# Designs tried in a protein design run: peptides against a protein of PDB entry 7UQJ. Part 341

Target 1, 160 residues: chain A of PDB entry 7UQJ
Amino acid sequence: PELYQNFNITPPRGVLFHGPPGTGKTLMARALAASCSSDERKITFFMRKGADILSKWVGEAERQLRLLFEEAKKHQPSIIFFDEIDGLAPVRSSKQEQIHASIVSTLLALMDGMDNRGQVIVIGATNRPDAVDPALRRPGRFDREFYFPLPDVKARFKIL

## One batch from the design tools (peptide; made by RFdiffusion4, then SolubleMPNN)

Design b2_p29_2_s2
Fold by OpenDDE base, seed 4:
Structure b2_p29_2_s2 (fold): chain B 160 residues (1-160), chain C 160 residues (1-160), chain D 160 residues (1-160), chain A 29 residues (1-29)
Amino acid sequence: as target 1 above (160 residues)
Amino acid sequence: as target 1 above (160 residues)
Amino acid sequence: as target 1 above (160 residues)
Amino acid sequence: KRLEENRKKAEEASLAAAEELSAQYEALK
């Protein structure tokens, strides 16, 4: 929030962190939250796992998302981190369309409903950005994407 | 590679990475794999999730572990990374003892059966080190433990 | 440990971590230090900021570097982490040449003076590897370089 | 120029290695 304000960069409403498993997406989200926190302004960090929202709250996932966004708004400045967001909003597959569609539609509406003045950043992390519903990857939602390469790749980059 | 040679540190057969979610455990495991890889010697990185080995391979978890360790041995030098290892080898709870006990016993035997000359390192990651079977945390298995504090804590530790 | 021994990789005296701000360079350095520590052999982790060595110790920066390397040698095995090393050893700019040249020359001498058997690793982190004096990036000094792409860049690379 | 070339090389090699790893991961399935 403050980082983006200070740089006169329009804060992304949503940032998609994608990269192979264990490339530090969740770590980076927490580190960004930490780095944006000051003694005067602590950032409230909300973390949820996409699959947990589906599995723990079958039939209530939409309500849980609404509550999460309301709580994040109440505790501004806030970061909402969705780990494994492809588990929450998978690409619309024909077999489970309705339940997933309702959750996706709710998440879309919540991201769209964030006022530009809201100090809430949403970070989605996925191992499979292609498995994330493309509707989430549109402007005003997860409009910035950040690739987390494997350290092996980074190490190969070190040798060159 | 070189760091540990110079330190004359007996290489752990197993390393337990523990700390809150999103503290970079998996990133570190991959970064270690990468940092140990050279152009001449690539480290083969195997990643498994503890819960996936249980859930995808009900009744075959022991076989899957054996195959994983054989494949890691075949592709030496190798790192086996178990994410959420507490899901694979939970503390022996009285109620689900037999199936979990067989998996734990297999993992123990596989870790114990690694020759000291084997170029296979096992990294376990957990958010709950207290939920990992203590038998895995013994010398010759996950005998080294690394705490991954939250970035906020790391930032506080950086100031000190 | 074993991974590095088995890879027969000659320890870098210095490793340069470079990449944009907030890419986890410092985190990785600390985690490497942690990963190299055992219960029997803790690695002593020294962290300094390049600009702090210049600003806090005007006229004593060379002495502070000498003391740091002596202390690291005394507490072997050790990691010296220089954050923002470009602030300590900027590319020779004409206007501040003498003071910076003395600091750079001292750091070069200290890195060159490390015996190949010394259990001291130097990690430099910078956001601007091009702003680091090329003399530091030579064999026997920061001879290995690791690029830490932005999480943003890391997440784009995951889509492919 | 060198930074941008190294960044581009770093992007290309990271892309190639991500593709190679993705291909390896698909080949392991």
Scores: peptide ipSAE 0.000, ipTM 0.360, DockQ to the pose 0.117; fails the geometry check

Design b2_p29_2_s3
Fold by OpenDDE base, seed 5:
Order: structure tokens, then C-alpha cells, then sequence
Structure b2_p29_2_s3 (fold): chain B 160 residues (1-160), chain C 160 residues (1-160), chain D 160 residues (1-160), chain A 29 residues (1-29)
């Protein structure tokens, strides 16, 4: 909200943070949540790992996603941060198709069902943006992407 | 090297980064590696996850640790970053005692065996410093600890 | 550029990074520069400290700013990163009014003079956003703000 | 108290390290 209000930009529903491991994706998500929080307006930050949702909630992942979005909506303004979202919503590969397809479909529906007036931002983090289902990367979903490069010495030296 | 040279501090053999998930532990480790790297002196950065070493290298974890330290020594100056080091070296719990004890013992021996003249720094990251075997947190091992706290909204207002 | 192209957003002229010391503002600015750089499209990253511009270039700060912006424009796409921008552009306090007013006025004019078609992004970092002249925080200047909170220790317990 | 003091020391050390990292990152620049 405030960050995007300061930007005079309609807050995206979804932001994809992508980049190598340990490039500060989760830190940035938390920092954004913090930054958008004031004494008057606290942002509620929800964090889930994609793999944890699948592994801990096999067969309940869809329900847990619904509950998460309901809770985020109830506690808005809020940020839902999915770490390792490629673990939650992998590109449809032939053999694991049905279960992943249901979870992806649920996440798509939940993101599409977010009222544009809602103060819920979804942040997905991945090390492999191409492993995220392209349907999630469409406008109105994860339609904004931030690359978190390695703090590469070489990139630094190319910039210096 | 440079960081510790600038501090006029003998580089620790081991640094423990502890903090909640997504507080920039891995980012800081990479940034340290990057900052200590020049065109003339590149720091080699090795990254391993504690859980990955256990899960991928069951029964070979000790050998993989030895190889990692040998490789780091060969490519010095180097940083070995263990993400989720609590997954590699958990505090001795009764049921998984023997296997974890062997890995911990190997890591202890490897850290103790690092020549003080060597330019190998080991960084361990954990969300649970108390879950790391206390033997690893002794002088000459992970004897320096950095806390990576959450970006709190409230701490923001205390510092502003 | 690429970051903002990926966002389908008109690149801001200015982004203010604010937050306590050591919160990764400079790291993020460098990471953004690196992320926007490809082999085909290198971003030129200019870094200046606000205090350094004032202390090293007393009476030449305005000229140095002009040269910096000219150089950035010449080497576009580029990022100008002002670290400690509050040192460059403090809120008008009574005693140092004239000199700081000239520098601020020059920076304002330079930011206003950036053609919206130009691929120069200005990032200012500060620990004290309220110490930055409000004129710099207006639309078309540093109209976007990112807070970099301290990794705070206390918020850890509410999110775990 | 002791945990808070260690926490404060760890915060200060982390801040100092981050500042120094920032300084080194600036010195490389």
C-alpha cells in the first residue's frame, strides 16, 4: 500500500522475486512488509514455503491456500510471501500433473479472486522463475518480477 | 580477508549467522565473499545446505565435508557457507545420535584442522543457534556469532 | 531498465532507499544494477557519498553533480547511487541554508532535467528520510521509497 | 537481561559488520 502509494502505482496483486539462493528475496519481502507498516497501519506478513505446503499438507494444500488467503484478507493490509514458490506451483510436468495442477489452479483462482481494492499483496520467491507455471506469471497474478542477482564480484567490477 | 584486515582482526575460522528465515544471512555471506574479492584476489564461495548434505550424501556426508574443505583450501582464499547448519550438526538428540555425531565430529575435526594461516572462512547460517551443537560454537570453530534479526517495523520507529 | 521493463512500469527517476545503517541499501542498489545488467546491456553504476560530495568538493559540489549526471547520461543505461543522500541534501536548517540550498537546487534541476526517455535511474540511500529535503521526495524525483528495516531481533518472535 | 545483552551485542556486531560490509562495498566502488 504505502510503498505503492508512494510510487503512485496500483499495487500489483503478485510480485515474483527471482534470483539465486541467498540473494535477499525473503529479506526484501520482509523489508517491504516492514516498510509498508506504520504505527497506524501494520502490514500483516504471512510466510509459507512452497515445499512445506506440499509436504506437510499433501491433499490439504488447496484448503491451506484458501485459509491463508482468507486470513490474509481478514488481516489486511497484508503480504503473503511464498518462499520457493516453484515448489508449490511447478511447471506442469507429465508425471505429477494432477496434484500440482490442483494446487496451481487453486492459487490462480485465489489470486484472480483478490479484489483489486484489497490490500493483499502476494510475493513469490523462486530461484527458478522458469519453473513457475506461466499461468502464475500473467497480468493480475505475479505480473511484476524482481530479479535478485548474486552480489557478484564480477558484476560489481563491471559496474565499477 | 579485507573485512577482517579493515577491522585489524584475525579472521575467525568460523562465523555463525543466526536469525529468522529471510533475514539476509545467505545474502550477507555472499556479500562478504563479494566484498573480499578483488580482481587480483577472488574469494571462492562454497555453499552447501545442511539438510542437503544429510539427505543427498547419507553415509558419505563425512567424505563430502572432507572434500569440501580440501577444495576450499585448494581454492583459497575461500568461504565455505553452510546454510541451515543446524540441519547438519543438530544438538545431540537421543534417537539420531550416532550419524549426526559422526558428521559433527568430522566438521569439528575439519574446523580444528584448518591452519590458522589458511584463508578459509567457514560461515554457518541457522534459524536456531541453540539447535547447533555447542561444540561447534567454541573458540576456534564458530566462535563469532552475528545475529540477523527480522526487519521489524517497530525497531524502525525507534531508530528513526 | 530490465527490472522496470519486467514490471511494465515507467522507470522512476529517483528511488529513495531508507533505513538504518547496514540494512543492505547499498547492497540492494548494487544488486539492482547487477540484475539490470546483461552481457548485451551493461548498466553503468555510479556511486557517490553525500558527505564526500560536500567534504571533497566544497564549492564544486554543483559542478560535480552536473558532471555526474552528464556522465551517467553518456553511459546510459545507468544508475546513480547517492549513499547518505541526507548528507548531500539535508532539510533546510537555518545556519547552513545557502550552500545546501544550492546543492539541493542543482540536484532538483538535474532530476527534473532527466528526460523520461532517459535510462538513468537515481537511487538515494539514507538512514534519515526525514532529513532529506522534501522537494527531493516529490513525484518525478525520489518519488519511490523503499525502506530497509534493520534486521530487528524482536520481530523474530512474532513471526516464528 | 543476559540474553538481552547478548542480543544487543549481537545486533551491534551485526550492524557494525553490515556497515563495514557497506563500507567495503563502497571502497570497492
Amino acid sequence: as target 1 above (160 residues)
Amino acid sequence: as target 1 above (160 residues)
Amino acid sequence: as target 1 above (160 residues)
Amino acid sequence: SRLEEERKKAEEASLAAAEELSRQYQALA
Scores: peptide ipSAE 0.005, ipTM 0.406, DockQ to the pose 0.061; fails the geometry check
Fold by OpenDDE base, seed 1:
Structure b2_p29_2_s3 (fold): chain B 160 residues (1-160), chain C 160 residues (1-160), chain D 160 residues (1-160), chain A 29 residues (1-29)
Amino acid sequence: as target 1 above (160 residues)
Amino acid sequence: as target 1 above (160 residues)
Amino acid sequence: as target 1 above (160 residues)
Amino acid sequence: SRLEEERKKAEEASLAAAEELSRQYQALA
C-alpha cells in the first residue's frame, strides 16, 4: 500500500510470484508484508495454501474464500498470500472437477470485486504459472508477475 | 558430472537424499546442480514432487515421467530431482493401488534405461528412505544414499 | 528431558506451537531438539506432517501413529513433531469423516498412554489452534501452548 | 541477490525466532 501510494502507483489487485520451487516466493511475500508494515500502518498478512483450501474445506472452499476476502477487506491494509495457487486454481481442463471450476470462478469473482481503492493486495505463488488458470492472469486479477529464478550458482556459493 | 568426471568416478544413476524434513535436501540438490554448472557447462535442473506427479497426472503419470526423462536426456548434462520421492514410489504393500505400482514400475524402467554415458543424474529426496520402494534403492538406480541429519543447533548457528 | 529433569519439571506430554504460517514453529521444534541434544544424550527427532499422514497412510494412519509412538518410546529421549497438526486432527465437525475421527481418537489414546516417565515430548505445530480438536488441547495432551507471533515488523526489519 | 538476501534474512529471522523461543523455553523450563 504505502509503497504504491508513495509512488502514485495503483496497487495491483494481484501479483503472481512464479518460479522454480524453493526460490523463496513465500519468503518474499512475507518480506513484502513486513516491509510494507510500519508503526503507523500494520499490514495484516493472510496466508493460505491452495492445496489446503481444497482438502480442508471440501464443499466450503468458496465460502472460506469469501470469508478470507471479507476479513482481508475488514483488516486492510492487508495482503492475501496464496501459496501453491496452482493447487487451488489449476488450469481448467476438460477433465477438471466441477468443484475446482467452482472455486476458480469464486476466486475470479472475488478478485474482480476488489475495488482498486481497497488496500488489499493478493499475492499468488506458484511453481508453474502455466498451470494457473489463465483467467486469473488477466488484467485486474494477477496482472503483475514476478519470476523467481533459481539463484545463480555463483551467488549461491558465495552464500555457502 | 564434472566432479565425477574429474575424479574418474562413474556418476551414480540415482542419489537418494534422505533425512528429516527441511534438512536442506532440496537446497542441496539445487546447490549441486549449481556447483556443477559452469559458464561453459550449464546443468539443466528438473524438479518434480512425488505427490504432485501422482495428484496432478492421474492416469498420465507414466507418460509424464517418460517425458521428463526424455527432456532431461535432451538437455544433458541434467539433474532430475524428485522431491518427496516416497510419495511417488511408496513401498509396495499388498494394499497398494495399481496406479502406484505402475508408476513405480515405469520409474524403475526409466532409471534402468539410463545409459551410463548419459549425463543425467537423478536425485530423490525423502524424509523416509524406508518408505521408498526397495527396488529403487538397488544398484543402478538410487545406489548412493546421503543422510541429511538435522543440523545440530550449534552447527546451524555457525552456518547463519 | 534433561532440561525438564534438571528443573524437576514434569515434561509436558504435548506442546502446541501455534501462530501464523512460517513464524518458525518447525524451526523451533528442531532447535529445541538440537538444544536438548548433547554428546552424552542424543534426542531422536521424529517429524510428521498431518496432511502426509492422512494422504500417505489412507486406512493405516492409526497403525502408523502407533508405530511412531512405539519407535519414539524405543528411541527415547525423543521428540515427536507433528507439523500442520490441524491437518491430522481437525476439529470434529458434524461433517467430519469417520476416518479422521478414528485418527484423532488414536492420537488421543496414544498421548494419554504416554507415561509421564517416558522421555518423549510431542510437539504439534499449527497455523490454527482453533482448528485443532479441543480434545487434543486438554491437560495431559497438548497442555502447553506457545504462540508464535509474526515477529514484529521492527524485529524482522532489524534482522533484515 | 535481493531475494537471496531476503531469503537469508528470513532464514536468519526464523532462526533468531527459534533461538529466542528456545531461550524462552529454557527460561520456562
Scores: peptide ipSAE 0.005, ipTM 0.318, DockQ to the pose 0.022; fails the geometry check
Fold by OpenDDE base, seed 2:
Structure b2_p29_2_s3 (fold): chain B 160 residues (1-160), chain C 160 residues (1-160), chain D 160 residues (1-160), chain A 29 residues (1-29)
Amino acid sequence: as target 1 above (160 residues)
Amino acid sequence: as target 1 above (160 residues)
Amino acid sequence: as target 1 above (160 residues)
Amino acid sequence: SRLEEERKKAEEASLAAAEELSRQYQALA
């Protein structure tokens, strides 16, 4: 928030981290939360898994999303991290269309409803950016994408 | 494999990465894979989520584990990374005991059946080490544990 | 130790991990500890923050460093990881010179006093390598430096 | 750009260094 303000960059309401599994997307989101956190200004980090929101909260996923965004707003500056967001908002395919469509619609509405002045950043992480509903990837939503390449074999030598 | 051989250290058959979510357990496992990989000797990295093995392969989880270990052996040196292994092998609690017990038993047998000369390392990642069946945490299985603390606010800056 | 011996490389008594916040320095140090650990030979990982050593142990920082190195020697093979080592050993600037100078001198003496045969690796992590006392960056101390680049410079600027 | 080249060079240098560290940790193990 302040960073985007300080850089005169319109804060993306949402940032999509995409790349192969275990490329550090979740770690990056946490490190961002920490990087934006000072002794005076702790960033609240909210983490949810897309699949968990669907599986644990069948029929309540929309309410859980609303509560999450309310809590994030209450505890701003905050980061909402959706791990496996492709599990939350898959590309509209025929079979489970209605339930997924309502959750996607709720997430869209929540992202669209975030005031530009809010110190809430939404980070979605996925291994399959093409499996995320394109409606979420539009401006004002997950309008920034960061590719997390596989650390080249050599770069992985560096992490041990 | 060569790492453990070069160190004259018996390679753990299994390594348990445990710590809070998004502390880089998966990234570490990938980094291990690549640090053990050379231009001549590429480490094959197999990644599975514990929850996916249970949810996608209901009744086939045991077969999928066997196939995974066979493939890892075929492509050695290799790393098998189980993300969220607590989802695959939870501590035996009463309700879904039988299915979980069979999967745990299969994983135990596969880990026990790994030849000491095999260039296959198994890495389990969990947020809840106490939710992993203690049988998996015994010598010859996940007998090494690595705690991934929450990067403190400043250390979280360092993980991005 | 054996590693450095096997490669005919003088074991750095210290390795400096430097790079922007969130580049995985702490994660790397833990992964190293993990990769060097075996069933027979568990690496003991000691983690300290430079700022914590100064702030929590005002007047006892030198003693705490000595105890840390003694404990690391007792539990070798071991890694001593100093997170934010620039907080422990800042470049000598005028104001808090004496206290910092004594801590730096103690750390220098402890690193210099490590026997080349000791299986103790010291890893310092910093976001500001230029803020680390150059005396620590000399041969026989933190004589190996690893730069942790931003995974995406553009990504980091976009997320803050 | 120069920044991308310097970053790539720093990444390669870091890569080489960490390969060396990993080699050094492979020989410790």
Scores: peptide ipSAE 0.000, ipTM 0.385, DockQ to the pose 0.033; fails the geometry check

Design b2_p29_2_s3
Fold by OpenDDE base, seed 4:
Structure b2_p29_2_s3 (fold): chain B 160 residues (1-160), chain C 160 residues (1-160), chain D 160 residues (1-160), chain A 29 residues (1-29)
Amino acid sequence: as target 1 above (160 residues)
Amino acid sequence: as target 1 above (160 residues)
Amino acid sequence: as target 1 above (160 residues)
Amino acid sequence: SRLEEERKKAEEASLAAAEELSRQYQALA
């Protein structure tokens, strides 16, 4: 409730940050986590990389996702940030596709199993919204999308 | 000496950056590393994630910590940044607790073994200062703590 | 061609972003990827960490690099970003040095094998440009270097 | 609209912070 009020958005189960890499999606997700955190009400922030979910936990990724969501629920209010969430969907070998499909299926089930009255927000960040499984982008999952535009190239050439 | 003067802080062995995630702790640690670096005097920056120390180096984490501190000492002036240093203290299974206790014990010993006249600063970043082993927060270790407040959502929207 | 025009630089095979950690090298690389991406022409962004190339793919790192470059070529225009590319060159044990030398050799060969008319840019980010294998910094590889600055501590306190 | 405006402000300021970050090392270089 309050977490969602502080986001100034209707409580999504998930928010997709999409846009070119390093447009500050990770920084914004973290900044949002922090802005909703007060001294009285610390928001617990969990960060995972999509590619790390697949690669660090081969054969245990589904279990690690379940544990992550349980921990997030236990430490409410909380934010789960999936950086490079399209990395949960790499178009790779058929064997990786099956493993990936199982992991994504588990994530979908976990997002669907969240009580909307819970104080867990899931933020996904991707550079490739089209590489995100369309099932993740459905209502009740990553149902809100925020596009992170690039600064003007001219502005960047002043930065470089 | 000069490194610590450039930090505009009394030379801590360790500085704990705490605050909600994405308040810029990592950015600030990195930014401090660079502000102290000149063309004449490059500061060597080492970054590790607490969770990666545990997960990437199962059974070798203590050795990797020792090597990290030796490298940092060899490349003085240097900064060691531990991002998510509370991830060196996950309340996990009893077996992970023992492994964790050994790793944290090694980190404590390495911090205690640093000569305060050395040009190695250790920065720890955490979203959960209360999840950081109290032994790390003692004098001569992470003895200075900097709270990274959330900018007001309006102020963050001015920073982001 | 157009990708390189949008970078407002003579098409390097590789650009080295160097500077203190968290000066936004990763943010900028990602931001460059995005600035060159339009609705009409999506730039595919691939990110790898140097340390992850070594650690996640022990014995397969060379193959994973080849696959990465093939995928980048297949999805032109593309950017390959190697974060912590000096982590492909850790001064570590002799056995790690040999494995590392093989991986770096593979990366060099892949960069040399890129057609300059291709729409693949390689961005390397490092906190330690001197720890990057000099062979990577030669013409036709990471032949352009961009140094990334720190904000003033006072400016950062306005950002924090 | 308000979220877009806040986001646009958040983007402008991330950019400004990145610009300022980049200017300061170019000044150090």
Scores: peptide ipSAE 0.000, ipTM 0.181, DockQ to the pose 0.020; fails the geometry check

